# Designs tried in a protein design run: peptides against a protein of PDB entry 5EG6. Part 7

Target 1, 151 residues: chain A of PDB entry 5EG6
Amino acid sequence: RLRSQTVSTRYLHVEGGNFHASSQQWGAFYIHLLDDDESEGEEFTVRDGYIHYGQTVKLVCSVTGMALPRLIIRKVDKQTALLDADDPVSQLHKCAFYLKDTERMYLCLSQERIIQFQATPCPKEQNKEMINDGASWTIISTDKAEYTFYE

## One batch from the design tools (peptide; aimed at target 1 G17 E42 E43 P69)

Design b1_p10_8_s3 (made by RFdiffusion4, then SolubleMPNN; from b1_p10_8, 4 letters changed)
Fold by OpenDDE base, seed 2:
Structure b1_p10_8_s3 (fold): chain B 151 residues (1-151), chain A 10 residues (1-10)
Amino acid sequence: as target 1 above (151 residues)
Amino acid sequence: MKLKAPVVYP
């Protein structure tokens, strides 16, 4: 199970006040669990416990202290993000990071850039949104209980 | 616990 802790990601790093992507370097981040009703801002309250799909999280760069906006971590099934999954986050499943309070925008790797990718509603399945591969991330836990995200 | 972190939008 994923808890609020340091997370390593292959492609994310902060430079010049912005999040960038790299094919070679990785960044270390704190992933913090938030309450669902936590507002966006520079200050936020961290919640204890295991992270479940559907919950709100903050990714904070361990070096610069800069954070992405509030994200909802969602389970991925094939090329779709599941909107109603609520089981504990595990490294057995790919995940996507929905930018909270956006119109289906997801954290996405595109070439050397980190972008917002707009998911398309799945007409046949209301509980799914279609994403691309760049918006799908894999979580790997280490022996030190650290998680690494991969495209 | 309250934390502070500048928000960067991708």
Scores: peptide ipSAE 0.549, ipTM 0.935, DockQ to the pose 0.939
OpenDDE base, seeds 1, 3, 4, 5: peptide ipSAE 0.341, 0.244, 0.542, 0.529; ipTM 0.820, 0.742, 0.938, 0.936

Design b1_p10_8_s4 (made by RFdiffusion4, then SolubleMPNN; from b1_p10_8, 4 letters changed)
Fold by OpenDDE base, seed 5:
Structure b1_p10_8_s4 (fold): chain B 151 residues (1-151), chain A 10 residues (1-10)
Amino acid sequence: as target 1 above (151 residues)
Amino acid sequence: MTLKAKVVYP
């Protein structure tokens, strides 16, 4: 079920050394593709190729260099995160960011705060997890002159 | 690969 509350557009942003959801400013983030066996750390190797759903990524603020923990980017279908989708990431689809090596924790918006939300299993669909609407994000390229996304 | 993007809700 969709949220009944009217929600304004918000952007992931870093301010004052913290991640938050801003209604006024947006942050430009690098989304780095990592190997599945890449360990957590400030130093990492970026993998070649297009980013696909199900792969491990590192989000880094282009201004501050502040980074989130390793994430798995997952395709969203309605209010569910797909666990087995592996097609290239598209700007036309919503996505969810699973905190790698957690118990179904996803990056979630709560007003101006960025929190972790625990998804619940779908009893009838083992390849899906139910997420909060605030855990469904749209990623948009900041540079239309460069084709960074799969078309 | 590296993408440069803003992360937007909704």
Scores: peptide ipSAE 0.651, ipTM 0.959, DockQ to the pose 0.110
OpenDDE base, seeds 1, 2, 3, 4: peptide ipSAE 0.643, 0.630, 0.456, 0.581; ipTM 0.959, 0.950, 0.917, 0.943

## One batch from the design tools (peptide; aimed at target 1 D48 A67)

Design b1_p11_1 (made by RFdiffusion4; failed a check: the pose's geometry)
Pose (drawn by RFdiffusion4):
Structure b1_p11_1 (pose): chain A 148 residues (1-2, 6-151), chain P 11 residues (1-11)
Amino acid sequence: RLTVSTRYLHVEGGNFHASSQQWGAFYIHLLDDDESEGEEFTVRDGYIHYGQTVKLVCSVTGMALPRLIIRKVDKQTALLDADDPVSQLHKCAFYLKDTERMYLCLSQERIIQFQATPCPKEQNKEMINDGASWTIISTDKAEYTFYE
Amino acid sequence: SVHETKVMLFN
């Protein structure tokens, strides 16, 4: 959110995009700190904490973003030292692991990576673009099937 | 076993 500005992470046409019309449900998988990038990867059980490495996988298309470090957001900054459990409707940032402070970011409908600004005296913090702050919430679905 | 969870993300 930048209420009219609200966009959702979604996958269509073979790309991740920030949609104003539809939202995708993504599996969020915990990965070990030393797992490497690839189409194949190992996931682990447990509750998601800030600072941990995760993979987001589209439940519909199966496509996934690169490894991300989920980080807590305070106003406009990513807190690199935060390690408490990720909770419902928390604001989060996703650092693309092994990049020069590149975060998952939207530019209108486009999903891009955007470099964070290091903070002056508070070096456990990085300033992030407004499009790099994401609110997370668990999802569910009900299905009914009938035929005449 | 992995307990899989689905999430919605929005900005």

Design b1_p11_1_s1 (made by RFdiffusion4, then SolubleMPNN; from b1_p11_1, 8 letters changed; failed a check: the pose's geometry)
Amino acid sequence: MVKKRLVGLYT

Design b1_p11_1_s2 (made by RFdiffusion4, then SolubleMPNN; from b1_p11_1, 8 letters changed; failed a check: the pose's geometry)
Amino acid sequence: MVKKVLVGLYT

Design b1_p11_1_s3 (made by RFdiffusion4, then SolubleMPNN; from b1_p11_1, 7 letters changed; failed a check: the pose's geometry)
Amino acid sequence: SVKKVLVGLYT

Design b1_p11_1_s4 (made by RFdiffusion4, then SolubleMPNN; from b1_p11_1, 8 letters changed; failed a check: the pose's geometry)
Amino acid sequence: MVNKKLVGLYT

Design b1_p11_2 (made by RFdiffusion4; failed a check: the pose's geometry)
Pose (drawn by RFdiffusion4):
Structure b1_p11_2 (pose): chain A 148 residues (1-2, 6-151), chain P 11 residues (1-11)
Amino acid sequence: RLTVSTRYLHVEGGNFHASSQQWGAFYIHLLDDDESEGEEFTVRDGYIHYGQTVKLVCSVTGMALPRLIIRKVDKQTALLDADDPVSQLHKCAFYLKDTERMYLCLSQERIIQFQATPCPKEQNKEMINDGASWTIISTDKAEYTFYE
Amino acid sequence: SVHETKVMLFN
């Protein structure tokens, strides 16, 4: 959110995009700190904490973003030292692991990576673009099937 | 075993 500005992470046409019309449900998988990038990867059980490495996988298309470090957001900054459990409707940032402070970011409908600004005296913090702050919430679905 | 969770993300 930048209420009219609300966009959702979604996958269509073979790309991740920030949609104003539809939202995708993504599996969020914990990965070990030393797991490497690839189409094949190992996931672990447990509750998701800030600072941990995760993979987001589209439940519909199966496509995934690169490894991300989920980080807590305070106003406009990513807190790199935060390690408490990720909770419902928390603001989060996703750092693309092994990049020069590149975060998952939207530019209108586009999903891009955008570099964070290091903070002056507080070096456990990085300033992030407004499009790099994402609110997380668990999802569910009900299905009914009938025929005449 | 892995307990899989689905999430919605919005900005």

Design b1_p11_2_s1 (made by RFdiffusion4, then SolubleMPNN; from b1_p11_2, 9 letters changed; failed a check: the pose's geometry)
Amino acid sequence: MIKKRLVGLYT

Design b1_p11_2_s2 (made by RFdiffusion4, then SolubleMPNN; from b1_p11_2, 7 letters changed; failed a check: the pose's geometry)
Amino acid sequence: MVKKRLVGLFT

Design b1_p11_2_s3 (made by RFdiffusion4, then SolubleMPNN; from b1_p11_2, 8 letters changed; failed a check: the pose's geometry)
Amino acid sequence: PVKKRLVGLYT

Design b1_p11_2_s4 (made by RFdiffusion4, then SolubleMPNN; from b1_p11_2, 8 letters changed; failed a check: the pose's geometry)
Amino acid sequence: MVNKRLVGLYT

Design b1_p11_3 (made by RFdiffusion4; failed a check: the pose's geometry)
Pose (drawn by RFdiffusion4):
Order: structure tokens, then sequence, then C-alpha cells
Structure b1_p11_3 (pose): chain A 148 residues (1-2, 6-151), chain P 11 residues (1-11)
């Protein structure tokens, strides 16, 4: 959110995009700190904490973003030292692991990576673009099937 | 323990 500005992470046409009309449900998988990038990867059980490495996988298309470090957001900054459990409707930032402070970011409908600004005296913090702050919430679905 | 979570992300 930048209420009219609300966009959702979604996958269509073979790309991740920030949609104003539809939202995707993504599996969020914990990965070990030393797992490497690839189409194949190992996931682990547990509750998701800030600072941990995760993979987001579209439940519909199966496509995934690169490894991300989920980080807590305070106003406009990513807190790199935060390690408490990720909770419902928390603001989050996703650092693309092994990049020069590149975060998952939207530019209107487009999903891009955008570099964070290091903070002056508080070096456990990085300033992030407004499009790099994401609210997270667990999802569910009900299905009914009938025929005449 | 949970294997995964289904999540919605929005900005």
Amino acid sequence: RLTVSTRYLHVEGGNFHASSQQWGAFYIHLLDDDESEGEEFTVRDGYIHYGQTVKLVCSVTGMALPRLIIRKVDKQTALLDADDPVSQLHKCAFYLKDTERMYLCLSQERIIQFQATPCPKEQNKEMINDGASWTIISTDKAEYTFYE
Amino acid sequence: LPHHHLVMLFN
C-alpha cells in the first residue's frame, strides 16, 4: 500500500507482477542458511522468523522467486537484526539473498529489485523504497462442487 | 511443526 494504491503479489503470463485486480497465494518455505539457489531446493519445517531465508512458491503456477531473507519493517526501514516470529498482517521486506542490498519491489504493476539505502549511524538498518514494504497474511479457501 | 504456510502479500 502506497487505499486506492493497494497491489497484490500475483503470477500471470509467466511473470510475477503487482496486481490491482487479483492476488496469489504463495507457499512460504523456510530454507537453511546455507542452502543455495536453484530450481531444486530443500525446505524445512518450523515457524517463520525474521532473518531467516525463505522461498515463495506460487500455489497456482508453481513458479518461485529467488531465495529471500524476510525482514521486519519499521516505518520505512528494514531491521536486519530482528529475529522474532513473523505474525499475521506484519509489514515485511524481502531481501534478495546474495545481492547488494536489493529488495523485492513493485513499480506500479511491475515486480523489480530495488537497492536499499544504508543508514548513517544505525547500520543494522537499511532504508527501503515504498514499493519494497509488503504486508503478509495467511490464506485459506473453500471449494464446493455440484452438477445438475 | 508446519511444513509451509500459504500467504497473501500486498503493498

Design b1_p11_3_s1 (made by RFdiffusion4, then SolubleMPNN; from b1_p11_3, 6 letters changed; failed a check: the pose's geometry)
Amino acid sequence: LPKYYLVGLYT

Design b1_p11_3_s2 (made by RFdiffusion4, then SolubleMPNN; from b1_p11_3, 6 letters changed; failed a check: the pose's geometry)
Amino acid sequence: LPKFYLVGLYT

Design b1_p11_4 (made by RFdiffusion4)
Pose (drawn by RFdiffusion4):
Structure b1_p11_4 (pose): chain A 148 residues (1-2, 6-151), chain P 11 residues (1-11)
Amino acid sequence: RLTVSTRYLHVEGGNFHASSQQWGAFYIHLLDDDESEGEEFTVRDGYIHYGQTVKLVCSVTGMALPRLIIRKVDKQTALLDADDPVSQLHKCAFYLKDTERMYLCLSQERIIQFQATPCPKEQNKEMINDGASWTIISTDKAEYTFYE
Amino acid sequence: IPSFLAKPHHH
């Protein structure tokens, strides 16, 4: 959110995008700190905590973003030292692992990476673009099937 | 941002 500004992470046309009309449901998988990037990867059980490495995989298309470090957001900053459990409707940032402070970010409908601004005296914090702050929530679905 | 078809494996 930038209420009219609300966009959702979604996959269509073979790309991740920030959609104003549809939302995707993504599996969030925990990865070990030393797992490497690839089309194949190992996931682990447990509750998701800030600072941990995660893979987001589209439940519909199966496509995934690169490894991300989920980080807690306070106003406009990513808190790199935060390690408590990720909770419903928390604001989060996703750092693209092994990059120069590049975060998952939207630019209107586009999903891009955007570099964070290091903080002056508080070096456990990085300033992030408004499009790099994401609210997370668990999802569910009901299905009914009938025929005449 | 690059993306791909994921192949997750469990411990």

Design b1_p11_4_s1 (made by RFdiffusion4, then SolubleMPNN; from b1_p11_4, 6 letters changed)
Fold by OpenDDE base, seed 3:
Structure b1_p11_4_s1 (fold): chain B 151 residues (1-151), chain A 11 residues (1-11)
Amino acid sequence: as target 1 above (151 residues)
Amino acid sequence: IPVYKAKPKKA
């Protein structure tokens, strides 16, 4: 399980004041847990504890301090984002970042750009939304002391 | 995507 800590991900890097993709660079970020009712803004209160799927988080570049809008971290099953998963975030699973208060918009890698990509509802499974591969992310903790393995 | 200069506060 993952606590509020520093993490790394491939294809996400901040340079020139922008979030962009790089096949050669790994970005280092803080993933901050927020309260569900935390408002959007530059200032935000960070909560302690382990991050669970479905919770609101902020991704902050450890170098520049630049942050994306509030995100809801969701568990990925194949090419679907699970809407109701609430177990602790694990590095054993890929995740998706839903942009909070949007119409199914997810953080997505497209070519060399970071964009919002709209997920498609799953008619068969109401608890899932279909995402593309670019919206599926792998998180690697840079602080092993804050990570606990579990099955 | 819009970005912010983050100012995290501790709880």
Scores: peptide ipSAE 0.411, ipTM 0.916, DockQ to the pose 0.929
OpenDDE base, seeds 1, 2, 4, 5: peptide ipSAE 0.358, 0.388, 0.377, 0.360; ipTM 0.898, 0.910, 0.905, 0.899

Design b1_p11_4_s2 (made by RFdiffusion4, then SolubleMPNN; from b1_p11_4, 7 letters changed)
Fold by OpenDDE base, seed 3:
Structure b1_p11_4_s2 (fold): chain B 151 residues (1-151), chain A 11 residues (1-11)
Amino acid sequence: as target 1 above (151 residues)
Amino acid sequence: IKVYKAKPKKA
């Protein structure tokens, strides 16, 4: 289980006011849980508790305070994002970050840049969207006290 | 992607 805490991920770094990719540095970020009805803005209310797939989150650089727009964290199965998964977020699974209120746009690593990548609907499985490898992320918690293992 | 300086507040 993952609570709102400091996390890190490879290839995500903030420099010069921009999010970009780095193979040499790991960025540290707060992942904040929001209410589903929380509006977009610089100021937002952070909820307490464990984060589940399907919930709205904010990624904030722990150093600069720079934030991405509201994201929905989704569980990844191979190269698909699951639309209906709602179990607790686990460090054992890859995840995808859907840009809220977009047409299937996901946070994606492309070369050395962070971009939006449009997922393709899965015709035979309505609960899945096809994403590329660049849209799959691994979360590593830097606060072990806020991480609980579960089966 | 548009980014900005965040101002998180506790509930």
Scores: peptide ipSAE 0.385, ipTM 0.907, DockQ to the pose 0.916
OpenDDE base, seeds 1, 2, 4, 5: peptide ipSAE 0.353, 0.380, 0.361, 0.365; ipTM 0.897, 0.907, 0.899, 0.899

Design b1_p11_4_s3 (made by RFdiffusion4, then SolubleMPNN; from b1_p11_4, 6 letters changed)
Fold by OpenDDE base, seed 2:
Structure b1_p11_4_s3 (fold): chain B 151 residues (1-151), chain A 11 residues (1-11)
Amino acid sequence: as target 1 above (151 residues)
Amino acid sequence: IPVWKAKPKKK
């Protein structure tokens, strides 16, 4: 499930064919990895492997099968989205979802609605874009797989 | 935001 980083925690879910945010309800989503050159559409080819920041993904509701447009998952540092991070996606880090082929539009929570929010270029750091808290998300895994840390 | 009915294909 996806949770926005706001004062009042909201969960992403699908209702009535639309994406909404709820404080109580949430949906499980498949995060599909796509090739960078994959075209937009109902049909898309899914790649195997670990998802890294900077890669193109599709969020698909496990119940309804509804999907958002192609997104680039980006690492979040404070209130900025990192444009050059490429390490594996971790539940330890907040993330943002850039709507691919837009002018800095990000998936954002506003009240109980899911909207597009335009990030502002960071004047001092070209590798960052300024986002609001509503555009910062936490991925919570729903699988029961064992995790082992190696470092 | 536009949404789609997903048809994922496994590579």
Scores: peptide ipSAE 0.326, ipTM 0.878, DockQ to the pose 0.913
OpenDDE base, seeds 1, 3, 4, 5: peptide ipSAE 0.279, 0.304, 0.323, 0.320; ipTM 0.861, 0.876, 0.881, 0.870

Design b1_p11_4_s4 (made by RFdiffusion4, then SolubleMPNN; from b1_p11_4, 6 letters changed)
Fold by OpenDDE base, seed 5:
Structure b1_p11_4_s4 (fold): chain B 151 residues (1-151), chain A 11 residues (1-11)
Amino acid sequence: as target 1 above (151 residues)
Amino acid sequence: IPTYKAKPKKK
């Protein structure tokens, strides 16, 4: 299970204060659990506990201290982000990072750039949004972590 | 995407 700790995700890197993509260099990031009502700011309160899908998180570069806006981490099923999943985040699943308070904007890798990509509503399933592959992220813990797997 | 330096408050 994932909690506030140092993690890496595919291609995400910080250089010169900017978030960008690199196939050769992975950035190390702190992922911090926030309260749902936590506001944007240069200082934030970290919530204790395991991170669950649907919760608000803050990604901060461990080297530069640069941070992305508040994100909601969501579980990915194929090319859909699940809006109502609330189980603990694990390395068994890809995840998506919804930019909080936006119209379905997700953190996305496009070529060598990090962009916002707008998901489209899923016609048949209101609890899902359609995303592209670039908006699906793999999380790898770089700190002590507890993981449970099921067969 | 806009970015800025942010850090957790000290407990």
Scores: peptide ipSAE 0.491, ipTM 0.916, DockQ to the pose 0.726
OpenDDE base, seeds 1, 2, 3, 4: peptide ipSAE 0.491, 0.395, 0.338, 0.360; ipTM 0.916, 0.904, 0.882, 0.893

Design b1_p11_5 (made by RFdiffusion4)
Pose (drawn by RFdiffusion4):
Structure b1_p11_5 (pose): chain A 148 residues (1-2, 6-151), chain P 11 residues (1-11)
Amino acid sequence: RLTVSTRYLHVEGGNFHASSQQWGAFYIHLLDDDESEGEEFTVRDGYIHYGQTVKLVCSVTGMALPRLIIRKVDKQTALLDADDPVSQLHKCAFYLKDTERMYLCLSQERIIQFQATPCPKEQNKEMINDGASWTIISTDKAEYTFYE
Amino acid sequence: SRKLHAPVHHL
């Protein structure tokens, strides 16, 4: 959110995008700290905590973003030292692991990476673009099937 | 633990 500005992470046309009309449901998988990038990867059980490495995988298309470090957001900053459990409707930032402070970010409908600004005296914090702050929530679905 | 396969999308 930048209420009219609300966009959702979604996959269509073979790309991740920030949609104003539809939202995707993504599996969030915990990965070990030393797992490497690839189309094949190992996931672990447990509750997701800030600072941990995760993979987001589209439940519909199966496509995935690169490894991300999920980080807590305070106003406009990513807190790199935060390690508590990720909770419903928390604001989060996703650092693309092994990049120069590049975060998952929207530019209107486009999903891009955007570099964070290091903070002056508080070096456990990085300033992030408004499009790099994401609210997380668990999802569910009901399905009914009938025929005449 | 288990292994998964997914096409990785790069920015």

Design b1_p11_5_s1 (made by RFdiffusion4, then SolubleMPNN; from b1_p11_5, 3 letters changed)
Fold by OpenDDE base, seed 4:
Structure b1_p11_5_s1 (fold): chain B 151 residues (1-151), chain A 11 residues (1-11)
Amino acid sequence: as target 1 above (151 residues)
Amino acid sequence: SRKLKAKVVHL
């Protein structure tokens, strides 16, 4: 029998020193804006300003301090990551997190695991990469957020 | 500095 299955909502979360995709718990992350030339490391210089698509960011768990590698936040259109979008990041838009300095690797969930997924080039649109659905994220400000998203 | 504190959610 054919049956449909809905994908449950998952939250990026840190538990046991690891990032995972939790269905029950969510992590509050600081999204730090970095300079494009900022090197990878535990220590980094945060840049002031509003975050735009295409910029380099660091996601840091507010509780544990655990951080992901440098990411480029990209705007998502349907199932594609836009490579040249540079408008302000909005919580109304889906986004993808490109792992900086990789060959089209994006932050992706697989069940409860956080993995890297390699996007494929879009044949007809050079400014787009095709991503897995699991590589599409929504960022939502918390009540303690000091940043107002573009709407 | 201004900090963006957010949930990262897959819907």
Scores: peptide ipSAE 0.625, ipTM 0.910, DockQ to the pose 0.098
OpenDDE base, seeds 1, 2, 3, 5: peptide ipSAE 0.618, 0.623, 0.621, 0.596; ipTM 0.911, 0.907, 0.908, 0.904

Design b1_p11_5_s2 (made by RFdiffusion4, then SolubleMPNN; from b1_p11_5, 5 letters changed)
Fold by OpenDDE base, seed 3:
Structure b1_p11_5_s2 (fold): chain B 151 residues (1-151), chain A 11 residues (1-11)
Amino acid sequence: as target 1 above (151 residues)
Amino acid sequence: MKKLKAKVVHL
């Protein structure tokens, strides 16, 4: 018999030198906008302006300075990532983080771990990829007065 | 210059 399991809210967090999905603590991350041609590295040039879906970003922990590889932030519709959405990022919408220059790998949680999960092409809709539920994220500003999304 | 500082949450 399959048993139902309680689903818990989890937060991206850095602990012990690693990214993990915490049920108790949340990390504050800078989401830096990069040029599309920016190379991977410790140093990067940050662009000014509001972030749009489809753009390249760097997530940097405000406490530790640890960063994920370059990501493309994509809009999520149900359980699909939209490949051609380019409107401003909204706190009201779920998003997915595509690992740039990979074969459809997305930032995903698995219990307490942060992993890469490969999306499946959508045969019917070429502008969509099917993602795991664990690859859907919500971005919430820590300070709306100083750190605002496009409204 | 405003920076985007956010928590990343899975609901």
Scores: peptide ipSAE 0.577, ipTM 0.893, DockQ to the pose 0.084
OpenDDE base, seeds 1, 2, 4, 5: peptide ipSAE 0.552, 0.367, 0.566, 0.331; ipTM 0.890, 0.874, 0.889, 0.867; seed 4 fails the geometry check

Design b1_p11_5_s3 (made by RFdiffusion4, then SolubleMPNN; from b1_p11_5, 3 letters changed)
Fold by OpenDDE base, seed 5:
Structure b1_p11_5_s3 (fold): chain B 151 residues (1-151), chain A 11 residues (1-11)
Amino acid sequence: as target 1 above (151 residues)
Amino acid sequence: MRKLKAPVVHL
């Protein structure tokens, strides 16, 4: 299970105050759980507890201290993001990061760059949105007290 | 509960 802690993800890292991507580099980030009604800003309140899909999180670079805007972490099923999943986040599954208060924009890796990717609604399943592989992220906890991820 | 401060980078 995932909680507010330091995590690593492939591709994503910060250099020169900007987010960059590298296929061979892992960035270290703090993932912080927020209240659903937490406003966007440079100052935010962190909640304790396990992170569940559908909850609002902040990703903060452990080196530079730079943060992304508020994200909703969502469960991924193949090439779809699940909108109503609420179980605890698992390191065994990929996740998607929805940019909060956008029209289906997700954090995405494209040609060694970090971009916003607009998901397409699933016509037959209102609880799903279609994403690409670049919008699916693997999270590895750096906390030894948590479950170790084996690829 | 704790308050943190981090500058935001927008994509």
Scores: peptide ipSAE 0.407, ipTM 0.907, DockQ to the pose 0.929
OpenDDE base, seeds 1, 2, 3, 4: peptide ipSAE 0.255, 0.373, 0.283, 0.385; ipTM 0.819, 0.899, 0.772, 0.903

Design b1_p11_5_s4 (made by RFdiffusion4, then SolubleMPNN; from b1_p11_5, 4 letters changed)
Fold by OpenDDE base, seed 2:
Structure b1_p11_5_s4 (fold): chain B 151 residues (1-151), chain A 11 residues (1-11)
Amino acid sequence: as target 1 above (151 residues)
Amino acid sequence: MRKLKAKVVHL
């Protein structure tokens, strides 16, 4: 039986004005909490408070200022994204970044590239979507973090 | 304003 293909450790990074998945370099990103009704744009209003799964966030590179589109951070269980989890985000848990207002598109890596991957609905589990392994991420606070995740 | 600054890593 063939082994499942595994993805090496990679970091979200901005290089040459583009997001990519680097095996050598990491980007420090501000994770801004947005209101659920916040519109897409370069300018946005940031909310205070601990980030919870299901909430809308903006990832902004601290160096370049480059930002991804609005994302909904979702809790990951095995190979599925949970649609109804709303507890505080934990650095110990895997998460997925749903591109807001898309048809199940998630932030995903493919080799060095950052792509959108369309999750598959779980027929018997309406509160879950099956994601690619490359769509599973871990958030780790940097030493420059001004605050940490909920404990 | 407090900001969450983090690495986003695929392990």
Scores: peptide ipSAE 0.582, ipTM 0.902, DockQ to the pose 0.086
OpenDDE base, seeds 1, 3, 4, 5: peptide ipSAE 0.568, 0.581, 0.581, 0.576; ipTM 0.901, 0.901, 0.898, 0.901

Design b1_p11_6 (made by RFdiffusion4)
Pose (drawn by RFdiffusion4):
Structure b1_p11_6 (pose): chain A 148 residues (1-2, 6-151), chain P 11 residues (1-11)
Amino acid sequence: RLTVSTRYLHVEGGNFHASSQQWGAFYIHLLDDDESEGEEFTVRDGYIHYGQTVKLVCSVTGMALPRLIIRKVDKQTALLDADDPVSQLHKCAFYLKDTERMYLCLSQERIIQFQATPCPKEQNKEMINDGASWTIISTDKAEYTFYE
Amino acid sequence: HRKLHAPVYHL
């Protein structure tokens, strides 16, 4: 959110995008700290904590973003030292692992990476673009099937 | 632990 500004992470046309009309449901998988990038990867059980490495995989298309470090957001900053459990409707940032402070970010409908600004005296913090702050919530679905 | 496969999308 930048209420009219609300966009959702979604996959269509073979790309991740920030949609104003539809939202995707993504599996969030915990990865070990030393797992490497690839189309094949190992996931682990457990509750998601800030600072941990995760993979987001579209439940519909199966496509995934690169490895991300989920980080807690305070106002406009990513807190790199935060390690408590990720909770419902928390604001989060996703650092693209092994990049120069590049975060998952939207630019209107586009999903891009955007570099964070290091903080002056508080070096456990990085300033992030408004489009790099994401609210997380668990999802569910009900299905009914009938025929005449 | 288990293994998964997914096409990776790059920015």

Design b1_p11_6_s1 (made by RFdiffusion4, then SolubleMPNN; from b1_p11_6, 5 letters changed)
Fold by OpenDDE base, seed 2:
Structure b1_p11_6_s1 (fold): chain B 151 residues (1-151), chain A 11 residues (1-11)
Amino acid sequence: as target 1 above (151 residues)
Amino acid sequence: SYKVKAPVVHL
């Protein structure tokens, strides 16, 4: 289970004050749990607790201190993001980062660049949105504190 | 809870 802590993800890192993508690099970030009603800004309040899918988070580069806009971390099932999953985030599974207050835009790696990818609604599954592989992320906790996962 | 200050990079 994840909580507000330092994490690492492949492809995403900060260089020269900007977010960059590289297949050979892992970026270290703080993932911060926010309240659902927390507004966007350069200052935010971090909440205690374990991070669940569907919750709002901030990714802050541990090196530069730069942050992405507010994200909703969503569970991924194959090439779909689940809209209604609310169980604790598992590091064993890929996740998607929905850019909050957008039209289905997700954080995505495309041609070594970080972009917003617009997910397509699933016609027969209202609780899912179709994403691409670039919008699926793997998170690894770099915190030495003990954590658990769900079987 | 605690406060964090971080400039935002928009995509």
Scores: peptide ipSAE 0.453, ipTM 0.922, DockQ to the pose 0.877
OpenDDE base, seeds 1, 3, 4, 5: peptide ipSAE 0.119, 0.122, 0.342, 0.328; ipTM 0.723, 0.719, 0.795, 0.781

